# Ledger of designs, part 22: peptides against a protein of PDB entry 9IZ0

Target 1, 345 residues: chain A of PDB entry 9IZ0
Amino acid sequence: ITCLGSNGHTYKQLVKGGNDDLRQDAVMEQVFEQVNGFLRSYRKTSQRNLSMRTYKVIPLALKTGVIEWVQDTIPLGEYLDSAHKVYHPKEWSLSTCRKLIAEKQMEDLETRLKVYDLVCRHYRPVFRHFFLESYADPVQWFTTQTNYARSTAVASVLGHVLGLGDRHGQNILIDKTSGEVIHIDLGIAFEQGKKLPVPECVPFRLTRDVVDGMGITGVEGVFRRCMEFTLETLRREEDSLLSVLEVLRYDPLFSWLISPLRRMKKQKMQLENFNQPESGNITTDASRDPKIQRNNVSGESEAERAILKVRQKLSSTLSVEASVGELIRIAQDPSYLALMFCGWS

## One batch from the design tools (peptide; aimed at target 1 D166 V198 F341)

Design b2_p13_3_s4 (made by RFdiffusion4, then SolubleMPNN; from b2_p13_3, 6 letters changed)
Fold by OpenDDE base, seed 1:
Structure b2_p13_3_s4 (fold): chain B 345 residues (1-345), chain A 13 residues (1-13)
Amino acid sequence: as target 1 above (345 residues)
Amino acid sequence: EKLLEEAEAARKA
């Protein structure tokens, strides 16, 4: 839809309907707006214009809402799929790579590592080309690549601290004007990604292509330093951030738990959207759902556990540099990346 | 070897 604003400008908006609960997205965007306040108040982050890119979400009902149409964007996955075919036409298709990872999903870590390494050798990074193609002017190129590294650093820290899941290439938009990242579909938060049929085991998305977009320095430079400044800001504002999250504890509409049906549907829809034939041997052996006793862990007890995990992630037990160093290490570790869902990679 | 054969089979499918 197109709406005329009170300022006389026309705004395109996406009406989302169906089974998606936009309330989770709207709440998470409000948390990001508060965090952006903290980032603006702290000299080290404000001098770098560090922010989480936000979009407006207006939930209209349980399963319908209006989302801001983020103009001049492309999904990271869509760009990578197109660019990989151009720059590496002799390498494997993304479909082939995902099939191989999916077929070995139930195998041991050693087998999954061998498959992941094999896929990595036949599917090389291309995301540096986004900046080289889009920005012919060297100043624009440098500025946009810097903005990308900065926005990715903020999103990585926030993604870890808030336990954002489902960070596949379709849920990350790239702004073609600024080079900044925009995270969408925020419905998996507070480490609920670890409760997916294939658990998420990385703190944030730091795949080879995400790193390739940072240019020749990779994670070493703008990205690492901006993660450090962001984490330093969040540690200083811990009580303020926790107070914002405590408001959500009392929101009867906020879901601290991903439902079993939604868990299965998220990873199934990822497979369907990629035109992967159901390899019928993803027997989600629902029998290996540990009987997590449905202790009616009240939504309150899950909220309390979520807030406690946020507090633990903001702990000053390690230096900011040591904490960021460990997060970057884990997020790039093949032993963790090889365990991710085939649709995530 | 077997993983390469499986990968080549998956590339042809």
Scores: peptide ipSAE 0.018, ipTM 0.554, DockQ to the pose 0.040
OpenDDE base, seeds 2, 3, 4, 5: peptide ipSAE 0.000, 0.000, 0.000, 0.011; ipTM 0.318, 0.264, 0.395, 0.499

Design b2_p13_4 (made by RFdiffusion4)
Pose (drawn by RFdiffusion4):
Structure b2_p13_4 (pose): chain A 304 residues (1-257, 299-345), chain P 13 residues (1-13)
Amino acid sequence: ITCLGSNGHTYKQLVKGGNDDLRQDAVMEQVFEQVNGFLRSYRKTSQRNLSMRTYKVIPLALKTGVIEWVQDTIPLGEYLDSAHKVYHPKEWSLSTCRKLIAEKQMEDLETRLKVYDLVCRHYRPVFRHFFLESYADPVQWFTTQTNYARSTAVASVLGHVLGLGDRHGQNILIDKTSGEVIHIDLGIAFEQGKKLPVPECVPFRLTRDVVDGMGITGVEGVFRRCMEFTLETLRREEDSLLSVLEVLRYDPLFSWLGESEAERAILKVRQKLSSTLSVEASVGELIRIAQDPSYLALMFCGWS
Amino acid sequence: SEEELEETEELLA
């Protein structure tokens, strides 16, 4: 539902009747805003202008809340389906991949990796072409690319820290003229998903297409630097963060999918921010564990 | 299994 504005600007409101965890999304957005404040009160984490982008959430009811449909965007999942067909029509469709993996579900490890390798060989990455031929001449394109890299890196590090759940393309919105990513529908949090009926391996969203969209350079450069600066900044302001997560713990609003998984979850948050391992080594291990095909094969259908 | 898949899809939905 799109309304005008007194200043003359239209605002789009996405109202949902489905039982999306909009209250959890709202509290998560509050944490994200406070993180933006942390990144604001520092030298390195603000020269890059890095921020975990937040979209305003106004949940009138958990089942029937209303959120801000962000200014003109194309969701990642709804995108690169058309781009996949247009750019690579000869290669296999999502239908062949999907249920072919469906045949993979009951198979062993080697079979799962083999079929995944085959399908991934068939479907070359295509998201790299969104930033080309869409935004503008090269300066704006590069600004948008670095904005996406930074925003996705910060969002991924924060999601791994807070154990964010669903990270399909249907839950990712790319801005357009700016390039900052907006994660949507973050209902599953505090390590909720991996422990699904169907298990997962990847801690944060990192497909082949996503790393192809970061540029010619994969996730080694601006992405890693932004991630590691985010990790160090989050560690430096760790006390305030755990204070925020504690106040989330003691209220019965945040979903942690007497004693609760929230305690263990924040303990894992502390471990993830623990200074025992160097931050650079932590970022390296995170990139490896999110990029390796062995982990990616078991994730789920698609996710090429 | 197929039932586990459907439950997973519902949870992710």

Design b2_p13_4_s1 (made by RFdiffusion4, then SolubleMPNN; from b2_p13_4, 6 letters changed)
Fold by OpenDDE base, seed 3:
Structure b2_p13_4_s1 (fold): chain B 345 residues (1-345), chain A 13 residues (1-13)
Amino acid sequence: as target 1 above (345 residues)
Amino acid sequence: SEEALEKALALLG
């Protein structure tokens, strides 16, 4: 829809309806606004303008809401599919890669690693071309690539700490003006992605294309340093962050449990991404898994567990550098990427 | 192509 603002400007907005619960998106955006306050308060993060890009979400009802239309953006996955066809027209299609990974999904880790390696050899990274194509001025090119690495670092730390899991390329927007990443569709938080049929195994998305966008230094440049400064800030503000999350524990609008509808929707999106025909009869009657029935895990017990897990991730037991080093290692580990539905790009 | 998929599957079989 297009709305006329009180300022006389027209704003495009996305209205979601039907089965989309926007309440979790709205809550996560509020958490990011608070974290952006912390990042502005500390010299190391403030001097680099480190922030999580936010967008406005207004939930209207259980399944309806208005989302800010983020102008001048493109989904990462849309750019990568288009660019790969241009720069590597002799390599495999995205659909071919997805089919191979899907067909071997039930195989052992060794077989899945062989499939992942094969896919990686036939689908090379292209995301560096986004910056080379979009910015003819060397200063703009360097600035936007730096902004990309910075924003990806902030989003990676927050994604790990808040348990957003693997963000697929359709849920990551690239701002064409700034080069910053914008995470959308935040309907899974606090490691709820680990409860999916295809579990999220990485702390955040750090695939070959995500790294290719960082330029020649890859993860060892601006990205690593900005992750360290972000994590240092969050560790200093642990009590403040936990206090924000404790408010959500008592918010009746926030669901600490993945709704069956969201689980089904994300499962459908995973299956659609594999071009598997909807065998319409996967009524996975979630009622029949006797393990699902036995965990009468109250929403409160899930909230408590989530907050404890955030506290554990903010622990100072390891240095900031050691913690970030381990996160980067895990996020790039082929043994985890091979288990994902799209770990190669 | 389906042919590229079949060749890739045959390499993994």
Scores: peptide ipSAE 0.027, ipTM 0.717, DockQ to the pose 0.036
OpenDDE base, seeds 1, 2, 4, 5: peptide ipSAE 0.023, 0.000, 0.020, 0.020; ipTM 0.707, 0.303, 0.687, 0.612

Design b2_p13_4_s2 (made by RFdiffusion4, then SolubleMPNN; from b2_p13_4, 6 letters changed)
Fold by OpenDDE base, seed 1:
Structure b2_p13_4_s2 (fold): chain B 345 residues (1-345), chain A 13 residues (1-13)
Amino acid sequence: as target 1 above (345 residues)
Amino acid sequence: SEEALKEAEKILS
């Protein structure tokens, strides 16, 4: 829809309906706006214009809202799929890679590493071409690639600290004008991604294509330094950030747990990639789900655990450089990426 | 492709 704002400007709006809880997105965007305040207050981050890109989310009802239409964007995954077909037409299709990773999902780590390496050899990075194609002017090319590396660094630190899950290529938009990343579908936070059927093992998305977009220096240079400055800012503002999260503890509309609907939707999306014919008679007798005693870990106890984990991630026990170094190492480690649903691109 | 899967099976076997 197109709305006329009180300022006389027309805004394109996306109306999202269905099963997606936009309240979670709206709350996380408010957290990002507060963090952007901290990033503006600190000289090292302010001088680099470091921010998490935000979008306006207005929840209208349960599972319905208006999202600001982020114009001139493309999903990272959509670009990568298109570019890979152009630049590497003889390599494996994304569907082939997904199928092979899925078929070996239940195998041991050694087998999964062999599968991941094989997929990586047949599906090479292409994301550098986004900047080369989109920006013919060398100054624009350099500026947009720098903005990408900066934006990705901020999003990576925040994604780790807040435990943002579901960071697949369709939930990361690229701004075609600035080169900045925009994270969408924020409904998996506070490490609830570890409760998915395929647990998230990486602190943030730092796949080969995410790195290829940083240019010749990869993670070394703009990205690493901007992660360090962002983490230094968040450590400085720990009490302020925790105070923002404590407000969410008392928000009756905020879910600290992954919704059963989102979990089921993710489980279906994972199962649909298994071309196992619907053998219709797996009545998953819901009776044989072991009563994992839902210890009614009250929403309060999950909130308390989430806040405690945020505090632990902001710990000054390690230097900023050592902490960022370890995060970058883990996020690129094949032993973790091989366990992911799509760790190769 | 089915060929890529057969190649993968040969490398993983």
Scores: peptide ipSAE 0.084, ipTM 0.843, DockQ to the pose 0.034
OpenDDE base, seeds 2, 3, 4, 5: peptide ipSAE 0.025, 0.022, 0.023, 0.034; ipTM 0.714, 0.688, 0.703, 0.795

Design b2_p13_4_s3 (made by RFdiffusion4, then SolubleMPNN; from b2_p13_4, 6 letters changed)
Fold by OpenDDE base, seed 2:
Structure b2_p13_4_s3 (fold): chain B 345 residues (1-345), chain A 13 residues (1-13)
Amino acid sequence: as target 1 above (345 residues)
Amino acid sequence: SLEALEEALKLLS
């Protein structure tokens, strides 16, 4: 839809209907706005203009709402598929890579690592080309690549701390003007990604293409330092962040658990992405919402466990540098990436 | 070189 604003400007908006609970997205965006307040208050993060990019979500009803159309963006996965066809036309297709990983999904770790390595050798990173193509001016190129590394660092720390799941290339937008990342579809949080049919084992997305976009320094430079400054800020503001999350504990509309319907929808989408080519709008008309009596007792216990895990992730037991170093190591570990649906790109 | 620009700008970041 297109809305006319009170300022006389027209705004394109996405009406999302169906089985997606936009209330969780709206709540997570509010958490990001609070965290952006902390990042602006701390000198090391404010001097670098570190922020989580947000988008407006207006939930209208259960499973319906209006989402801001983020202008001048592209999904990371859409760019990477297109760029890979241009820069590496002799390499394997994304569908071939997905098929090989899928065929070995039930095999042992050693076999899965061999297939992952094989896929990686036939599907090379291309995301550096986004910046080289889009920004002919060297100053703009460098500024935009720096903004990408900074925004990815903030999103990686927040994604780990809040346990954001479903960080595939279609749920990460790239702003073509700033190079900043915008995370969308926030409906899997507080480590509920581990409950998916393919468990999420990485703290955030740090695949080869995500690293390739950081330029020659990879993770060693702007990205690492900005992760450190972000984590330092979140540790300093731990009580403030936990207070924000405690408010959500008492929100009767917030879901600390992945819904069985969302789990089934994702399972179906994963299975269908193994078997079918491109762009089918699969309207899964899962119309029968079973009246899941939310046993309130189970929701409170899950909220308490989620908050406890956030506190544990903010622990000062390790230095900021050691904690960030371990997160970067785990996020790039082939033993985890080989187990993922699309860990090679 | 692009590398020298990246190093110089690494110092400014």
Scores: peptide ipSAE 0.023, ipTM 0.463, DockQ to the pose 0.014
OpenDDE base, seeds 1, 3, 4, 5: peptide ipSAE 0.023, 0.016, 0.017, 0.000; ipTM 0.466, 0.435, 0.457, 0.285; seed 1 fails the geometry check

Design b2_p13_4_s4 (made by RFdiffusion4, then SolubleMPNN; from b2_p13_4, 7 letters changed)
Fold by OpenDDE base, seed 1:
Structure b2_p13_4_s4 (fold): chain B 345 residues (1-345), chain A 13 residues (1-13)
Amino acid sequence: as target 1 above (345 residues)
Amino acid sequence: SLEDLKKALELLS
């Protein structure tokens, strides 16, 4: 929809209806705005204009709301699929890569690593071309690539600390003007991504294409340093961040658990990517709903565990540099990426 | 100085 603002400007807005819980997105955006306050207050982060890009979410009901239309953006996955066809027209299609990874999903780690490596050889990184195509001026190119590395660093630290899941290429927008990343669909947080049919094993998305966008230094330089300064800020503001999360503990509309409906939707989307429509009437007798014993783990006990896990991630037991170094290592480890739905791109 | 340029580049990084 397009709304006329009180200022006389027209704003395009996305009305999202259906089974998506926009309250989770709205709450996470509020947390990001508070974190952006901390990043502005700390000299090392404020001097670099470090922020998590936010968008306005107005929940109208449990399953409906209005989202700000982020102008001049593209989903990372949409750009990468298009660019890969242009720059590597003789390599495998994204659908071929998905099929091969998926066919081996139940195999051992060694087999999955071999398939992942094979896919990686036939699907090379292209995300560097986003900056080369979009910015003819060297200063704009450098500035935009720097903004990308900075925003990705902030999002990576914050995504790890908050346990943000479902970070596939369609849930990460690229701003075509600034090069900054915008994370969308925030309803899988506090490590609930580990409860998906394909468990998330990485702290954040740091695939070969995400690294390729950082330019010649890759993760070394702007990205690593901005992760360090972001983590240093979050450790400094630990009590403030935990206080913000404690407010959410008492929000009766906030779900610390992944919705069963959202799990089923993700499972169905994974299965639909396997099925060519063989018209076989497999009457999947819906009667075997496994009685997932509702272990009455009170929503309060899950909130407490989530907050405790955030505190543990902010622990000063390791240096900032050691902690960031380990996060970057794990996020790029083939043994984790081979287990992901799309860890190659 | 080269250090000021490094600091400026560190601020730009």
Scores: peptide ipSAE 0.021, ipTM 0.488, DockQ to the pose 0.012
OpenDDE base, seeds 2, 3, 4, 5: peptide ipSAE 0.000, 0.021, 0.020, 0.018; ipTM 0.328, 0.495, 0.473, 0.426

Design b2_p13_5 (made by RFdiffusion4)
Pose (drawn by RFdiffusion4):
Structure b2_p13_5 (pose): chain A 304 residues (1-257, 299-345), chain P 13 residues (1-13)
Amino acid sequence: ITCLGSNGHTYKQLVKGGNDDLRQDAVMEQVFEQVNGFLRSYRKTSQRNLSMRTYKVIPLALKTGVIEWVQDTIPLGEYLDSAHKVYHPKEWSLSTCRKLIAEKQMEDLETRLKVYDLVCRHYRPVFRHFFLESYADPVQWFTTQTNYARSTAVASVLGHVLGLGDRHGQNILIDKTSGEVIHIDLGIAFEQGKKLPVPECVPFRLTRDVVDGMGITGVEGVFRRCMEFTLETLRREEDSLLSVLEVLRYDPLFSWLGESEAERAILKVRQKLSSTLSVEASVGELIRIAQDPSYLALMFCGWS
Amino acid sequence: SEEFEERLEELEA
């Protein structure tokens, strides 16, 4: 529902009748805003202007809340389905990949990796072409690319830290003229998903298409640097963060999918921010564990 | 199979 504005600008409101965890999304957005404040009160984490982008959430009811449909965007999942067909029509469709993996579900590890390798060899990455031929001449394109890299890196590090759940393209919105990414529908949090009926391996959203969209350079450069600066900044302001997560713990609103999984979850948050391992080594291991095909094959259908 | 279909529906939702 799109309304005008007194200043003359239209605002789009996405109202949902489905039982999306909009209250959890709201408190997560509050944490994200406070993180933006942390990144604001520091030299390195603000020269890059890095921020985990937040979209305003106004949940009137958990089942029937209303959120801000962000200014003109095309969701990642709804995108690169048309781009896949237009750019690579010869290659296989999502139908061949999907249920072919469906045949993979009951198979062993080697079979799962083999079929995944085959399908991934068939479907070359295509998201790299969104930032080309869409935004503007090169300066704006590069600014948009670095904005996407930064925003996705920060969002990913923060999701791994807080154990964010669903990370399909249907839950990612790319801005357009700016390029900052907005994660949507973060209902599953505090390590909720891996432990699904169907298990997962990847800690944060990192497909082949996503790394292809970061530019010619994969996730080694601006992405890694932004991730590691985010990790160090989050560690430096760790006490305030755990204080925020504690206040989330003691209220019965945040979903942690007497004693609760929230305690163990924040302990794992501390471990993830623990200074025992160098931050650079932590970022390196995170990139490896999110990029390796062996982990990617078991994730789920698609996710090429 | 049922687990797969349930997961599929969760993602499609």

Design b2_p13_5_s1 (made by RFdiffusion4, then SolubleMPNN; from b2_p13_5, 7 letters changed)
Fold by OpenDDE base, seed 1:
Structure b2_p13_5_s1 (fold): chain B 345 residues (1-345), chain A 13 residues (1-13)
Amino acid sequence: as target 1 above (345 residues)
Amino acid sequence: MEALEEFLKRLES
């Protein structure tokens, strides 16, 4: 929809209805705004304009709401699929790569690693071209690539700390003007991604294409340093961040658990992306609303576990540099990437 | 807000 604001400006908005609870997205956006306050307060982060890019989410009912349409953006996965066809027209299609990974999903780790390596050899990174195509001016190119590395670093630390899941290329937008990343569909948080049909084993998305967008320095340039400054800031503001999360513990509308319906929907979407639509009329009589006895006791225990896990991730037991080094290592480890739905790109 | 809530109620019906 397009709305005319009281200020006379026209705003494009996405109306989302039916099956997705936007309250989780709205709450995560509020957490990001608080974290952006912390990042502005510290010299090391403020001098680099480090922020999580946010968008407005207005939940209107249990399953309906309005999302700000982020203008001048493209999904990372949409760009990568398009660019790969242009730059590597003789390599495998995204669908071929997905099929091969899926066919081996139930096999041992060694077999999955061999298939992942095979896919990687036939599907090379292309995300460097986003910056080369979009910015003919060398200063704009350098600035936007720097903004990409900065925003990806902030999102990676926050994504790890808050346990953001479902971080596939369609849930990451790229701003065509600034080069910054915008994370969308925030309804998988607090490590609930580990409860997906394909468990997420990485702390954040740091695939070969995500690294390729950082240019010749890869992770060792702006990205690592901005992760360190972001983690240093979050450790300093641990009590402030935990206090924000404690407010959510008492929100009866916030779900610390992935809903069984959302889990099943993500399962079907994962399976349907692999199976051609065989026209099987599975009349799932979805009419039996299982009385979700929200055992309030189970929700509170999961909130407490989530907050404890955030505290553990902010622990100063390791230096900032050592912690960031380990996160980068795990996020790039083929043994975890080979287990993902799309760990090669 | 009210006009948008009414519009959304019409989309759920």
Scores: peptide ipSAE 0.000, ipTM 0.411, DockQ to the pose 0.025
OpenDDE base, seeds 2, 3, 4, 5: peptide ipSAE 0.000, 0.000, 0.000, 0.000; ipTM 0.406, 0.368, 0.412, 0.411

Design b2_p13_5_s2 (made by RFdiffusion4, then SolubleMPNN; from b2_p13_5, 8 letters changed)
Fold by OpenDDE base, seed 3:
Structure b2_p13_5_s2 (fold): chain B 345 residues (1-345), chain A 13 residues (1-13)
Amino acid sequence: as target 1 above (345 residues)
Amino acid sequence: KEALEEYERRLEE
């Protein structure tokens, strides 16, 4: 829909209806606004304009809401698919790569690593081209690449701390003007992604293309340093952040449990993303529902466990540098990336 | 570390 604001400007808005509970997205955006307050309060983060890019979510009812339309954006996955066809036209299609990974999903880790390596050799990173083709001015190119690395660093720390898991390429928007990342569809938080049929095994998305967008320094430049500054700020504001999350423990509108409908939708999206139809009837026998132990864990007991995990992730037992180093290592580990739906790009 | 922080600072100026 298009709404006329009180300022005389027209705003495009996405109306979601049906089965999407936007309350979780709205709550996560509020948490990010509080974190952005913390990032503005500290010199090391405020000087770098470090922030999580937010968007407005207005829940209207249990299954209906209005989302701000983020202008001048592209989904990361849409860009990568188009760019890969242009820059590597002799390499494997995304469909071929997905098929090979899916065919080996039930195999041992060694076999899955071999297939992941094979896919990686036939599907090379291209995301550096986003910056090279979009920005002809060297200063603008460098500024936007820096903004990308900074925003990705903030999103990576927050993604880990809040347990957002692997953000697939359709849930990460790239701002074409600033190079910043915008995370959308925040309906999975507090490591609930680990309960999916394809579990989210990484702390955040740090695939080869996500790294290729950081330029020649990869993770060892702006990205690592901005992760360190962000984590340092969150450790200082631990009590403030935990207090914000404790309010959510008592919020009857916030579900610490993934709704059966959201779980089914995300399961279906994982399966449909696997089953992009090349017209071969891969009857994925949906009958092997692993007995996800429906531990009737009260929402309160899940909230307490989630808050405890956030506290543990903010622990000062390791230095900021050591903690960030381990997170970067895990997020890039082939042993985790080979288990993902799309860990190669 | 310091050279990168100084470089990042100079880009914002």
Scores: peptide ipSAE 0.021, ipTM 0.582, DockQ to the pose 0.014
OpenDDE base, seeds 1, 2, 4, 5: peptide ipSAE 0.018, 0.019, 0.000, 0.021; ipTM 0.563, 0.540, 0.339, 0.575

Design b2_p13_5_s3 (made by RFdiffusion4, then SolubleMPNN; from b2_p13_5, 8 letters changed)
Fold by OpenDDE base, seed 2:
Structure b2_p13_5_s3 (fold): chain B 345 residues (1-345), chain A 13 residues (1-13)
Amino acid sequence: as target 1 above (345 residues)
Amino acid sequence: LKALKEYLERLEK
């Protein structure tokens, strides 16, 4: 839809209907706005304009809402598929790579690592080209690549701390103007990604293409330092962040658990994306949600467990540098990436 | 927003 604002400007809005509870997205966006307050209050993060990019979500019903159309964006996965065909036209297709990984999904780790390595040799990183082709001015190129590394660092720390899942290339937008990342579809949080049919094993997305976009320094430049400053800020504001999450504990509309229906839907989408690489329009079949009587007692216990896990991730037992170093190591470990649905790009 | 909600609820039926 297109709305006319009170300022006389027209705004495109995405109307989303179906089985997605946009209230989860709206709540996570509110948490990100509070975290952005903490990042603005701390000198080390404020001086770098560190923020989680947010978008407006207006939930209208259980299954309907309006999402802000983020202008001048592209899904990371859409860019990577297009760019890979241009820069590596003799390498394997994304569909071939996906097929080989799925055929070995039930095999041992050694077999999965061999197939992952084989796929990686025939599907090389290209995301550095986004910055090189989009920005002819060297100052704009450097600024935009720096903004990408900064925004990815914030999203990586915050995504780990909140246990944000389903971070595939279609759920990460790139702003073509700033190079910043925008995370969408926030309804898998608090480590519920581990309950998917393909469990999420990494703390955040740090695949070869995500690293290639950081330029020649990879993770050892702006990215690592901005992760450290972000984690330092979140550790300082631990009580403030936990107080925001405690409000969600008492929200009867918030879901600390992935619903069986949402799990089956994400499974179907994963399988359909295997068979049809070109169909970006995931038609969400409007299956009637059975009225699952949420036993309130189970929701509160899972909320408490989620808050305890957030507290554990903010623990000062290790230095900020040691904690960030371990997160970066795990997020890039082939032993975890080989188990993922799309760990090679 | 109310009119939009009522419109969307009609599209889901």
Scores: peptide ipSAE 0.000, ipTM 0.354, DockQ to the pose 0.027
OpenDDE base, seeds 1, 3, 4, 5: peptide ipSAE 0.000, 0.000, 0.008, 0.000; ipTM 0.345, 0.319, 0.355, 0.346; seeds 1, 4 fail the geometry check

